Peptides against a protein of PDB entry 3ZN8. Designs and how they scored, part 85

Target 1, 125 residues: chain A of PDB entry 3ZN8
Amino acid sequence: LEEYDKIQKKMEDVMEGKGKLTLRDVYAQIIALRKMGPLSKVLQHIPGLGIMLPTPSEDQLKIGEEKIRRWLAALNSMTYKELENPNIIDKSRMRRIAEGSGLEVEEVRELLEWYNNMNRLLKMV

## One batch from the design tools (peptide; made by RFdiffusion4, then SolubleMPNN)

Design b2_p23_5_s3 (from b2_p23_5, 10 letters changed)
Fold by OpenDDE base, seed 3:
Structure b2_p23_5_s3 (fold): chain B 125 residues (1-125), chain A 23 residues (1-23)
Amino acid sequence: as target 1 above (125 residues)
Amino acid sequence: EEEERRLKLAEFEAKFQQEFLKL
């Protein structure tokens, strides 16, 4: 519960332009999402929210869970400085993170690209 | 204003999860 309140406050601050989303924030959010399950199921029970969110299939949830596990391994192989400032992650750092997490370099690159896309999305809200 | 903020946050969290699951 305390972790969720911190994540919520951080997201509010980022949406208000008082900060940026870091990979540390992403890590915390992933952990919270694993505990809560699909938020689309929760939002479907709120009357008056015309938010038609597609519910992922059981197969999509399994694929997502494996991807979460792999990305958590990558995040756990990053330094504090890298988690706070992902823009410093060059090819040498990506290779080290990949080797430390048992991932391909392309999987680490995919995580970083996704992170950059999420930061852009947040700035549009 | 507080209800609008809560709705906006819930929408963002839902979008975050959807984009995460699309990968």
Scores: peptide ipSAE 0.223, ipTM 0.721, DockQ to the pose 0.312
Fold by OpenDDE base, seed 1:
Structure b2_p23_5_s3 (fold): chain B 125 residues (1-125), chain A 23 residues (1-23)
Amino acid sequence: as target 1 above (125 residues)
Amino acid sequence: EEEERRLKLAEFEAKFQQEFLKL
């Protein structure tokens, strides 16, 4: 619960323009998701909210677990400076991260593209 | 207004996780 509270505060700050989502924040969200499960399940237990979000099936969670593991390996192979400022990650850094994590360069690129898409979504809300 | 803001945040967080799990 403490991890989720920190994530919520960070997302609020980003939406208010007081901060930027970093890969360190992504790492924290992944860890929290693995520990507590999907927020959709948590929201379903709150009486009166009426939030019908589709919950991922157990099979979808299992498929997602492998991708989570691969992305955590990539994140663990990044420097603190790269986690805080992902925009500095060039082709040379992507190759180093891929080699250090046992991933293809394309998988590291996919993570960075996903991160950039999430930052765009946060600015639109 | 504050409750509506919290609901919108929670919905956004849930959508964020759903998009993450679809990959």
Scores: peptide ipSAE 0.239, ipTM 0.718, DockQ to the pose 0.350
Fold by OpenDDE base, seed 2:
Structure b2_p23_5_s3 (fold): chain B 125 residues (1-125), chain A 23 residues (1-23)
Amino acid sequence: as target 1 above (125 residues)
Amino acid sequence: EEEERRLKLAEFEAKFQQEFLKL
């Protein structure tokens, strides 16, 4: 719960234009989401929200769990400087991270593309 | 206002999780 509250405050700050989402923040968020389970199930129990979020199937959750493990491996293979400033990750760094995590370079690229898309989404909210 | 912020954050986190699971 304490980790979740810290992440919430960080996300609130980023949404208010205070700072940026880093890959360290992504790491913390992934761990929190993994502990809480599907947030769509939590939101469905809140009366009056009207937020019909599709609940992921059990198969989608299993696929997501494997992807989470792979992305955590990539994140654990990054330097502190890379986690704080993912924009410095070039092709050479991506290859090193992939080799260190046992992933394909394309999977590391996908994580970085997702991160960039997420930062754009946060600025729109 | 605080409740609206909490709801927007929860919605964002849910969208984050959904986009993550689609990949």
Scores: peptide ipSAE 0.239, ipTM 0.726, DockQ to the pose 0.326
Fold by OpenDDE base, seed 4:
Order: C-alpha cells, then structure tokens, then sequence
Structure b2_p23_5_s3 (fold): chain B 125 residues (1-125), chain A 23 residues (1-23)
C-alpha cells in the first residue's frame, strides 16, 4: 500500500505537469505490479464503476512476468543518472546495459521505446 | 472531485499496466 501511494502521488504530479516519468518510477511500478497484480483485476471487483478493462489471460501474465524479469535486469544495470534521465542513454550506454543485464541490445531499445511512448501518453492526459 | 480524480488515475494506471503486459 505504501508503494502504491507513492506511485499514485508521482503519477498525479506528472499528470499535473509537475515533473516527468523516469525509469526509476517505472521500476517502482513494476515492483508494485508484481506485489499487487494487475489493477484491472482490482477494478473489476468494484461494482458500479462501469470500467471494463480486459483482464490478461494467465498465459499473458506469465509472458508479462518474464518480460518484467528481463526489464528489471536492464533497470538494475543502469546508473542513477540514466534512470533519472533516460534520454542520455546512447548506443554505447545501451550496449553496456545489455551486456551487464544479459539482454540483447534490442531488448534494451524496446524498453526505452516503451518508456518514451508511456511518457508521451502521460503528457496527453 | 477527489473521487473522480482517483478514478481517473486508477484508469490511467490500469491502462499503463495493460500496455506493459502487451509487450
């Protein structure tokens, strides 16, 4: 619950234009997701919200867990400066992160692309 | 107003998680 409250506050701040989503925030969300599970499952148990979010299948959750594991390895191989400002991650840094995490460079690139897409989405809300 | 804000945030977080799980 405490981790969730911190994430909520950060998301509120970002939605208000008070800062940006960082990879540190992404890391915190991944950890919270592993502990609490998908929020879609929680929201489905609240009667009257009318929010129909598709729940991931068990197979999708397993695939997601493997993705989480790999992305956590990448994040754990980043420097503090990279986590706070992912825009500094060039090809050399990306290769180092991949090598340090046992991932392909393409997987690190995918994480960064996803982060950039999520950060754009947050700015539109 | 606060409840609507919390709901909107929860919806956003749920969508964020869904997009994450699709990767």
Amino acid sequence: as target 1 above (125 residues)
Amino acid sequence: EEEERRLKLAEFEAKFQQEFLKL
Scores: peptide ipSAE 0.244, ipTM 0.733, DockQ to the pose 0.317

Design b2_p23_5_s4 (from b2_p23_5, 9 letters changed)
Fold by OpenDDE base, seed 4:
Structure b2_p23_5_s4 (fold): chain B 125 residues (1-125), chain A 23 residues (1-23)
Amino acid sequence: as target 1 above (125 residues)
Amino acid sequence: EKEELERKLAEFERKFLEEFLKL
């Protein structure tokens, strides 16, 4: 509950223009979601999601769980400076993160692209 | 208003999961 309250406050601050979403915030959110259980249980805690989104198939949930595991490996291979300022992650850093996490460079690029999209979405709310 | 902020937060959480799951 305490972790969730911190995440909510951070999201509020970003929506009010008082801060930016970081990969540290993303890491904290993923960990908080994992404490609720598998993705199937996480989806049950979001009001209106079941009305607006089709219920993911079991295969889609498995793909999502594997993606979470891979992104956590990438995040655990980042430095504190990279987590706080993801914009410093160049091709050399991206390759190091991929090698350290056992991922392809393209998977690390996908995480960073997703982060950039989320940061844009938050500013539009 | 607090209620408007709560609604915006819920909308963000939805968009987060949609983008995360590529739904």
Scores: peptide ipSAE 0.149, ipTM 0.631, DockQ to the pose 0.374
Fold by OpenDDE base, seed 2:
Structure b2_p23_5_s4 (fold): chain B 125 residues (1-125), chain A 23 residues (1-23)
Amino acid sequence: as target 1 above (125 residues)
Amino acid sequence: EKEELERKLAEFERKFLEEFLKL
């Protein structure tokens, strides 16, 4: 509960223009979601998601769970400086992160692209 | 207002998961 409250407050601050979402914040959010249980249970706790998204198939949930594990591996392979300032992650850093996490460079690039999109979306909420 | 902030947060969490599940 305490971790969730800290994440909530951080998201509030970012929406108010008091800072930016970092990959450290993303990591904390993923961990908080994982504490709620499997992705299927997490989705049940989010109002309106089950109404707007077709009920994910069991295979889609499995793919989603694997994606979470892969992104956590990537995040765990980042330095503190990279987590706080993802914009410093160049091709050399992406390759190191990919090699350290057992991922393809494209998967690390996809995570960073998703992060950049989320940071834009937060400013529009 | 607290209720407006809670609504914005819920909308963010929803958008987070929607974008995450599309990948």
Scores: peptide ipSAE 0.178, ipTM 0.666, DockQ to the pose 0.385; fails the geometry check
Fold by OpenDDE base, seed 1:
Structure b2_p23_5_s4 (fold): chain B 125 residues (1-125), chain A 23 residues (1-23)
Amino acid sequence: as target 1 above (125 residues)
Amino acid sequence: EKEELERKLAEFERKFLEEFLKL
């Protein structure tokens, strides 16, 4: 419960322009979601999602779980400085993170692109 | 104000999950 309250407050602060979403915040959110159980159970707890989105197939849920696993591996291979300041992650750092996590460099790039998109979305809300 | 904030948070969570899952 305390972790969820911290995540919500951080999201509010970012939306108000009082803070910036970091990869540390992303990591904390993913861990919090994992504590709720499998992705299927998490999705059931999101108001309106089950009404507005078609029920994900079992295969879609498996793909989502695998993506979570792979992104956690990448995040666990980052330094504290990289998690707090993702903008310092250059090609050399991406390669190191990929090698340390057993991912392709393109997958690490995809995570960083997703993170940048989330920061843009938060500023628009 | 509180209801508007709650609506914005819910919209963000939805967009976050849509992008995260590529749904």
Scores: peptide ipSAE 0.174, ipTM 0.661, DockQ to the pose 0.386
Fold by OpenDDE base, seed 3:
Structure b2_p23_5_s4 (fold): chain B 125 residues (1-125), chain A 23 residues (1-23)
Amino acid sequence: as target 1 above (125 residues)
Amino acid sequence: EKEELERKLAEFERKFLEEFLKL
């Protein structure tokens, strides 16, 4: 419960322009979502999502769960400084993170690109 | 105010998952 309240407050601060979303915040959010159960159950807890999105196939849900697992592995392989300031992650750091997590460098790059897109979206809310 | 905040949080969670899953 304390973790959820901290995440909620951080999200409020980011939406109000008082803070920046970090990969630490992303990690915390993914963990909070996983506590709700499998991806199928998480999607059911979001009002209106089932109306706007076609119901994902079972295979799409499995792919999504694997992606979550892989991204958590990448996040667990990052340093505190990298989690707090992902902009410092250069090619050398990406390679180290990939090797440490058992991922391809391209998968680490995809995570960072997603993070950058998410930060842009939050500034528009 | 509380209901508006809850709506904003739900919208954030939706956008987070949509972007995360590229759904």
Scores: peptide ipSAE 0.162, ipTM 0.636, DockQ to the pose 0.341

Design b2_p23_6_s1 (from b2_p23_6, 11 letters changed)
Fold by OpenDDE base, seed 2:
Structure b2_p23_6_s1 (fold): chain B 125 residues (1-125), chain A 23 residues (1-23)
Amino acid sequence: as target 1 above (125 residues)
Amino acid sequence: LPVYPYPTDLLDRLLLLLIAKKL
């Protein structure tokens, strides 16, 4: 899929130190995932994952699907400037995003922490 | 930091982080 190839190229640029992963890139990746169907079907399309991870239970799949849906709600409540530069998201912006998405502020903080950890991991590879 | 298996692409990394953060 053309969208997947664009995200892969962006990831390569980030690993080479030529760019930064943004929440816009994360949003595009989640949308690409959702086009593949439910998380159970997505996992079937990842070669070697069944060797690296135990088979998720039905409850784990439901939790994963709910987390994806909640993060999409948060991302849809962000401005273009926030998606491109997540480091500008302060406590006031987090509260606005939480209120606009029907989430707790802690869930928005969790997404931002996850993003920061992922972007750090990509730079170490 | 949880030791994630080395993912091949951004998709793998995203899914691994989603699963491991809930474990």
Scores: peptide ipSAE 0.150, ipTM 0.671, DockQ to the pose 0.094
Fold by OpenDDE base, seed 1:
Structure b2_p23_6_s1 (fold): chain B 125 residues (1-125), chain A 23 residues (1-23)
Amino acid sequence: as target 1 above (125 residues)
Amino acid sequence: LPVYPYPTDLLDRLLLLLIAKKL
């Protein structure tokens, strides 16, 4: 409960323009989601998702779980400074993170692009 | 006790929607 309240408050602060979403916040959020169990169980707890999206197949859920594991590997390969300030991650840092996590550089880029898009969306809501 | 009773916040929904849409 206490960890949830901290993440919720951080998200509210970002939406109000009082803060910035960091990759540390993303990491904490992914860990929290994983504590709820498999993605299938997490999706069952999201009201209205079944109206907005078709129910994912078992194979789609497995791919989603794999993507989450891969992103966690990337996040675990980042420095504290990179997690707190992701805009310092240049091509050299991306390559190091990819090599350290066993990912392609493109997958690290995808995570960073997702983060940038998410942070923009939160500021527009 | 689940750390999160329900992923009802916008970040959780957007994360899951983005993962689910790319699948």
Scores: peptide ipSAE 0.161, ipTM 0.663, DockQ to the pose 0.082
Fold by OpenDDE base, seed 5:
Structure b2_p23_6_s1 (fold): chain B 125 residues (1-125), chain A 23 residues (1-23)
Amino acid sequence: as target 1 above (125 residues)
Amino acid sequence: LPVYPYPTDLLDRLLLLLIAKKL
């Protein structure tokens, strides 16, 4: 609960222009979700979700869990400086992260692209 | 409520829900 509230506050600060979402914040969120159990249980604990969003299929949950697992491997292979400032991640750093995580460079690029898109979206709210 | 483009994956949905719960 405390880790969850800290992430929500960070998201509010980013939306208000008082902060920036980092990959450290993303990592903390994924870890908090993993502590709550499988994604299916996490979704059941969000009041009103079943009313606002269709319940994900079993296949969608499996794809989501696999994506989380792969992104955690990438995040665990990043340095503290890269997690706090992902903009320093060049092609050489992406290759190192991919090799260290057992991922393709394209998957590391996809994570970084997702992060950049998310940060842009949060600033537009 | 900001009309977010359709989340491409489940992580996008989770992040959007965390945002929406405080709006």
Scores: peptide ipSAE 0.184, ipTM 0.681, DockQ to the pose 0.257
Fold by OpenDDE base, seed 4:
Structure b2_p23_6_s1 (fold): chain B 125 residues (1-125), chain A 23 residues (1-23)
Amino acid sequence: as target 1 above (125 residues)
Amino acid sequence: LPVYPYPTDLLDRLLLLLIAKKL
């Protein structure tokens, strides 16, 4: 619970324009989510989700779980400087991260694009 | 339509729900 509160506060600070979401923040969130167990259990810990949102299929949960593992591998292959300032991640860095994580460069690009979109979204809220 | 057609969409929703749980 306390780890989630820190992550939420960081996201709130970003939404309020008091900070920037980093890949370190994303990493911390993924780790916190993983501590709750599989995505199915994570979803069960979100109050009202079962009432407000259709539950994903078992296959969607498996695919999502695999994507989280893959992104975690990419994040684990990043330097501290890259995690704190993802904007420095060029094509050469993406390739290195992909090679180090056993991922395709496209998957690393997908993570970075997702991060950029998330950071934009948080600034619009 | 599948509620979560892409793994990224599921992650987006999970992240947004974690944010929204405190709003």
Scores: peptide ipSAE 0.184, ipTM 0.689, DockQ to the pose 0.197

Design b2_p23_6_s2 (from b2_p23_6, 12 letters changed)
Fold by OpenDDE base, seed 4:
Structure b2_p23_6_s2 (fold): chain B 125 residues (1-125), chain A 23 residues (1-23)
Amino acid sequence: as target 1 above (125 residues)
Amino acid sequence: LPVIPYPTDLLEQLQLLLIAKRQ
C-alpha cells in the first residue's frame, strides 16, 4: 500500500504538470503491481466495482504475467540515464537493450511507444 | 500477478487506480 501511494502521488504530480513520469517510475509501478497481484482482485475489494469488472481468465493472467516479465527484462537492461530520460534511446541503444534482455527490437520499441503514448495522455488531463 | 496482457492494459489500470483513489 505505501509503495502504491508513492506511485499515485507521482502520477498526480505529473498530471498537475509538477513532474515527468520516467521508465524508473514505470518499473516501480510494475513491481508494486506484482506485489499486490491481479488488479481485478484489488478492485473487487472496492464496493460497487466488483460487480462491473470482468475477472480475467487464468490464461489472460498468464499472458499478462509473461508480458510484465519481458518488460522488466528490458527495463533491467537499461542504464540509469536511459530510465530517467527514455528519449535518448536511439536505434543502437534499443538493439543493445533487446540483446541484453533476450527480446526482439520490436518489443523494446513497443515498450517505448507505450511510454510515449502514456506521457501524451497524462499531459492531456 | 497483475493483468497486463497488453501495454494499453497497464495504462487503463493506472487510470482506474487514479479514479478509484479520487472517489
Scores: peptide ipSAE 0.088, ipTM 0.643, DockQ to the pose 0.157
Fold by OpenDDE base, seed 3:
Structure b2_p23_6_s2 (fold): chain B 125 residues (1-125), chain A 23 residues (1-23)
Amino acid sequence: as target 1 above (125 residues)
Amino acid sequence: LPVIPYPTDLLEQLQLLLIAKRQ
């Protein structure tokens, strides 16, 4: 709960233009989410919300958990400078991160593309 | 607003953002 509240506050600060979303913030968010479990499992405890939320299939949960494990491996293979400033990650850095994490270069590219899209959306609000 | 409370929600949001960028 405390880690989640810190991440929410950081996201609010970024949305207000008071901060920058980094891959360190993404890492912290993924860790907090893994500790809390599925939103569907959290929201099912709220009367009236459990009936309206589509529960993902067990197979969809497993696929999601695997992709999150792969992203954590990529993030753990990044330098502090890369986590704080993902825009410095060139093709050479991306290949090193892929090799160090046991991922395809394309999977590292997808993570960076997601981060860039998220950071753009947060700046538009 | 990404209120992401689970890995699946993060991935779904990722997929939606990737789709939106490819259009």
Scores: peptide ipSAE 0.108, ipTM 0.649, DockQ to the pose 0.090
Fold by OpenDDE base, seed 1:
Structure b2_p23_6_s2 (fold): chain B 125 residues (1-125), chain A 23 residues (1-23)
Amino acid sequence: as target 1 above (125 residues)
Amino acid sequence: LPVIPYPTDLLEQLQLLLIAKRQ
């Protein structure tokens, strides 16, 4: 819960233009989320929401857990400078990260594209 | 809102936070 409140506050600060979302922030969020478990399990504890939320199938949960594990492997293969400033990740760095994480370059590119899209969306607010 | 661990879920959560901030 305490790690969650820190992450939520940082997301609020980024949405207020007080900060920049980094891949270090993404990493911290993913770790906090893995500790809490699937949101569907959390929302099931809220009266009235458990009936309206499609419970993801066990297979969908496994697919999502695998995607998270793959993204964590990529993030763990990044340098501190890359995590703080993802815009320095060129094709050479992307290839090194892929090789170090056992991922395809395309999967590392997908993570970076997702991050860039998030950071663009946050700037539109 | 609790943060969903899936990449799609994080997108959806950011979108929901953005919608909630505009209201």
Scores: peptide ipSAE 0.110, ipTM 0.644, DockQ to the pose 0.181; fails the geometry check
Fold by OpenDDE base, seed 5:
Structure b2_p23_6_s2 (fold): chain B 125 residues (1-125), chain A 23 residues (1-23)
Amino acid sequence: as target 1 above (125 residues)
Amino acid sequence: LPVIPYPTDLLEQLQLLLIAKRQ
């Protein structure tokens, strides 16, 4: 619960323009997710919401867990400077991260592209 | 509320929170 409240507050601060989203913040969110489980499972405990939310198929949950595991491997292969300032990650850094994580360079690029898209959307608010 | 583990779902959650805050 306490780790979750910190992440929520950080997200609120970013949405208020009081902060920036970093890959460290993304890492913390992924870890909190793995501890709490899928949001669909949490919302199923709320009376009336469990009937309206499509439960992701077991196959969709497995695909999502695999993607999370791969992104955590990439994040664990980044330096603290890269996690705090992902914009410094060039082609050479992406290749090193890919090699260190056992991923394709394209998968590391996908994570960074997703992060950049998120950070652009947050700046439009 | 735990954030959804999918990159797309995280985007959607952030967008929903942004919409809710504007209201």
Scores: peptide ipSAE 0.102, ipTM 0.631, DockQ to the pose 0.168; fails the geometry check

Design b2_p23_6_s3 (from b2_p23_6, 10 letters changed)
Fold by OpenDDE base, seed 2:
Structure b2_p23_6_s3 (fold): chain B 125 residues (1-125), chain A 23 residues (1-23)
Amino acid sequence: as target 1 above (125 residues)
Amino acid sequence: PPVVPYPTDLLDRLLLLLIAKRL
């Protein structure tokens, strides 16, 4: 409960322009999500999701679970400095992270692009 | 236990992007 409240407060501060979402914050959120169980069970706990999204197929749930697993592997292969300041991740760091996580470089790039889009979206709300 | 997230939470945004394959 305490870790969830810290993540919510961090998100509010980012939306108010008082901070920046980091990959450490993303990592903590994914871990909190994984404690709820499989993605299918998590979706059952989100009120109004059925209004915002069509019910995902079994294949879409499998793809989502695999993406979460792969992103956790990438995040676990990052240094503390990279997690706090993802903008320092150059091509050399990206390759090291990919090799250390057993991922393609393109998958690490996808995570970083998603993070940048998420952080921009939060600042526009 | 983790608190049930609300649609405005970072968690819900993460799930939305993963399922919709939006990058």
Scores: peptide ipSAE 0.174, ipTM 0.671, DockQ to the pose 0.083; fails the geometry check
Fold by OpenDDE base, seed 4:
Structure b2_p23_6_s3 (fold): chain B 125 residues (1-125), chain A 23 residues (1-23)
Amino acid sequence: as target 1 above (125 residues)
Amino acid sequence: PPVVPYPTDLLDRLLLLLIAKRL
């Protein structure tokens, strides 16, 4: 719960223009979620989810769990500087991260694109 | 057609829920 509150506060700060979401923040979030167990259990701990969103299918949960594991592997292969400043991740760094994580370069690119989109979204809300 | 959930959809939803919970 404490880790959750820190991540929430960080997201609020970013939404208010008081900060920038980093991949370190994303990493912390994934770790916090993983501590809660499988996504099925995580979703049960989100108040109001069962009212606001249809329950994901078992297959969607499996796909989501695999995606989280893959992104965690990528994040674990990043340097501290890359986590804090993802904009420095060039093609060479992206290839190294992919090789170190056992992922395709395209999967690392997808994570970075997702991060960029999320950071844009948070600034718009 | 079944909306093929983009593999990022769940993460997007989780993040949005995290954001929305404080709204």
Scores: peptide ipSAE 0.204, ipTM 0.696, DockQ to the pose 0.168
Fold by OpenDDE base, seed 1:
Structure b2_p23_6_s3 (fold): chain B 125 residues (1-125), chain A 23 residues (1-23)
Amino acid sequence: as target 1 above (125 residues)
Amino acid sequence: PPVVPYPTDLLDRLLLLLIAKRL
């Protein structure tokens, strides 16, 4: 419960312009979600999902689980400085992270792009 | 008991939208 409250408060702080979401926060959230079990069980706890998204097929859930696993591998290959300040991740760091995680550089770019877009969106809400 | 009683609403929805968009 304490970990959840910290993540929620961090999100509220970002929406209020009092903070910035970091990749450390993203990592903590993914770990927290994984403690609930498979993505299928997590989805059952999201209000209004059936309105915003069609019910995912079993294959879509497997793809989603694999994407989360890949992102965790990338996050586990980052330094504490990179997790706290993802803006320092240049092309050289991105390549190192990809190599260390067994991912393509493009997959690491996609994670960083998603993170940047999420921070932008949270500040606009 | 799970450490998280329910997903963080906005973050999880955005994560799911990203996953769904790439499917």
Scores: peptide ipSAE 0.172, ipTM 0.667, DockQ to the pose 0.088
Fold by OpenDDE base, seed 3:
Structure b2_p23_6_s3 (fold): chain B 125 residues (1-125), chain A 23 residues (1-23)
Amino acid sequence: as target 1 above (125 residues)
Amino acid sequence: PPVVPYPTDLLDRLLLLLIAKRL
């Protein structure tokens, strides 16, 4: 829970324009979520989720857990410099990360695209 | 204009909840 509170504070700082979301922050978030157990249990700890969002099916949970595991493998294959500054990740770096994580280059690209979209969204709120 | 991503997966949903809690 303490790790989760640090990540929440970091996201708040980013939303206030006091910081930048990095892939290190994303990594820390994934680790914190995994420490809480299965995604089904994580969702139960979020008040109002069942009211504001439709409950995911078992298949959606399974797909989500697999995607999280794949992204964690990619993040574990990144350098500290890449985690802090994901914008330096070119095609050569993406290929190395994919090979090191056992993923397709497209999956690494999807993670980076997701990160860029999230970082933009946080700055707009 | 930046494209606001639609929450299609669990990570998107979790991020939106953190944002919504702050708002």
Scores: peptide ipSAE 0.194, ipTM 0.695, DockQ to the pose 0.170

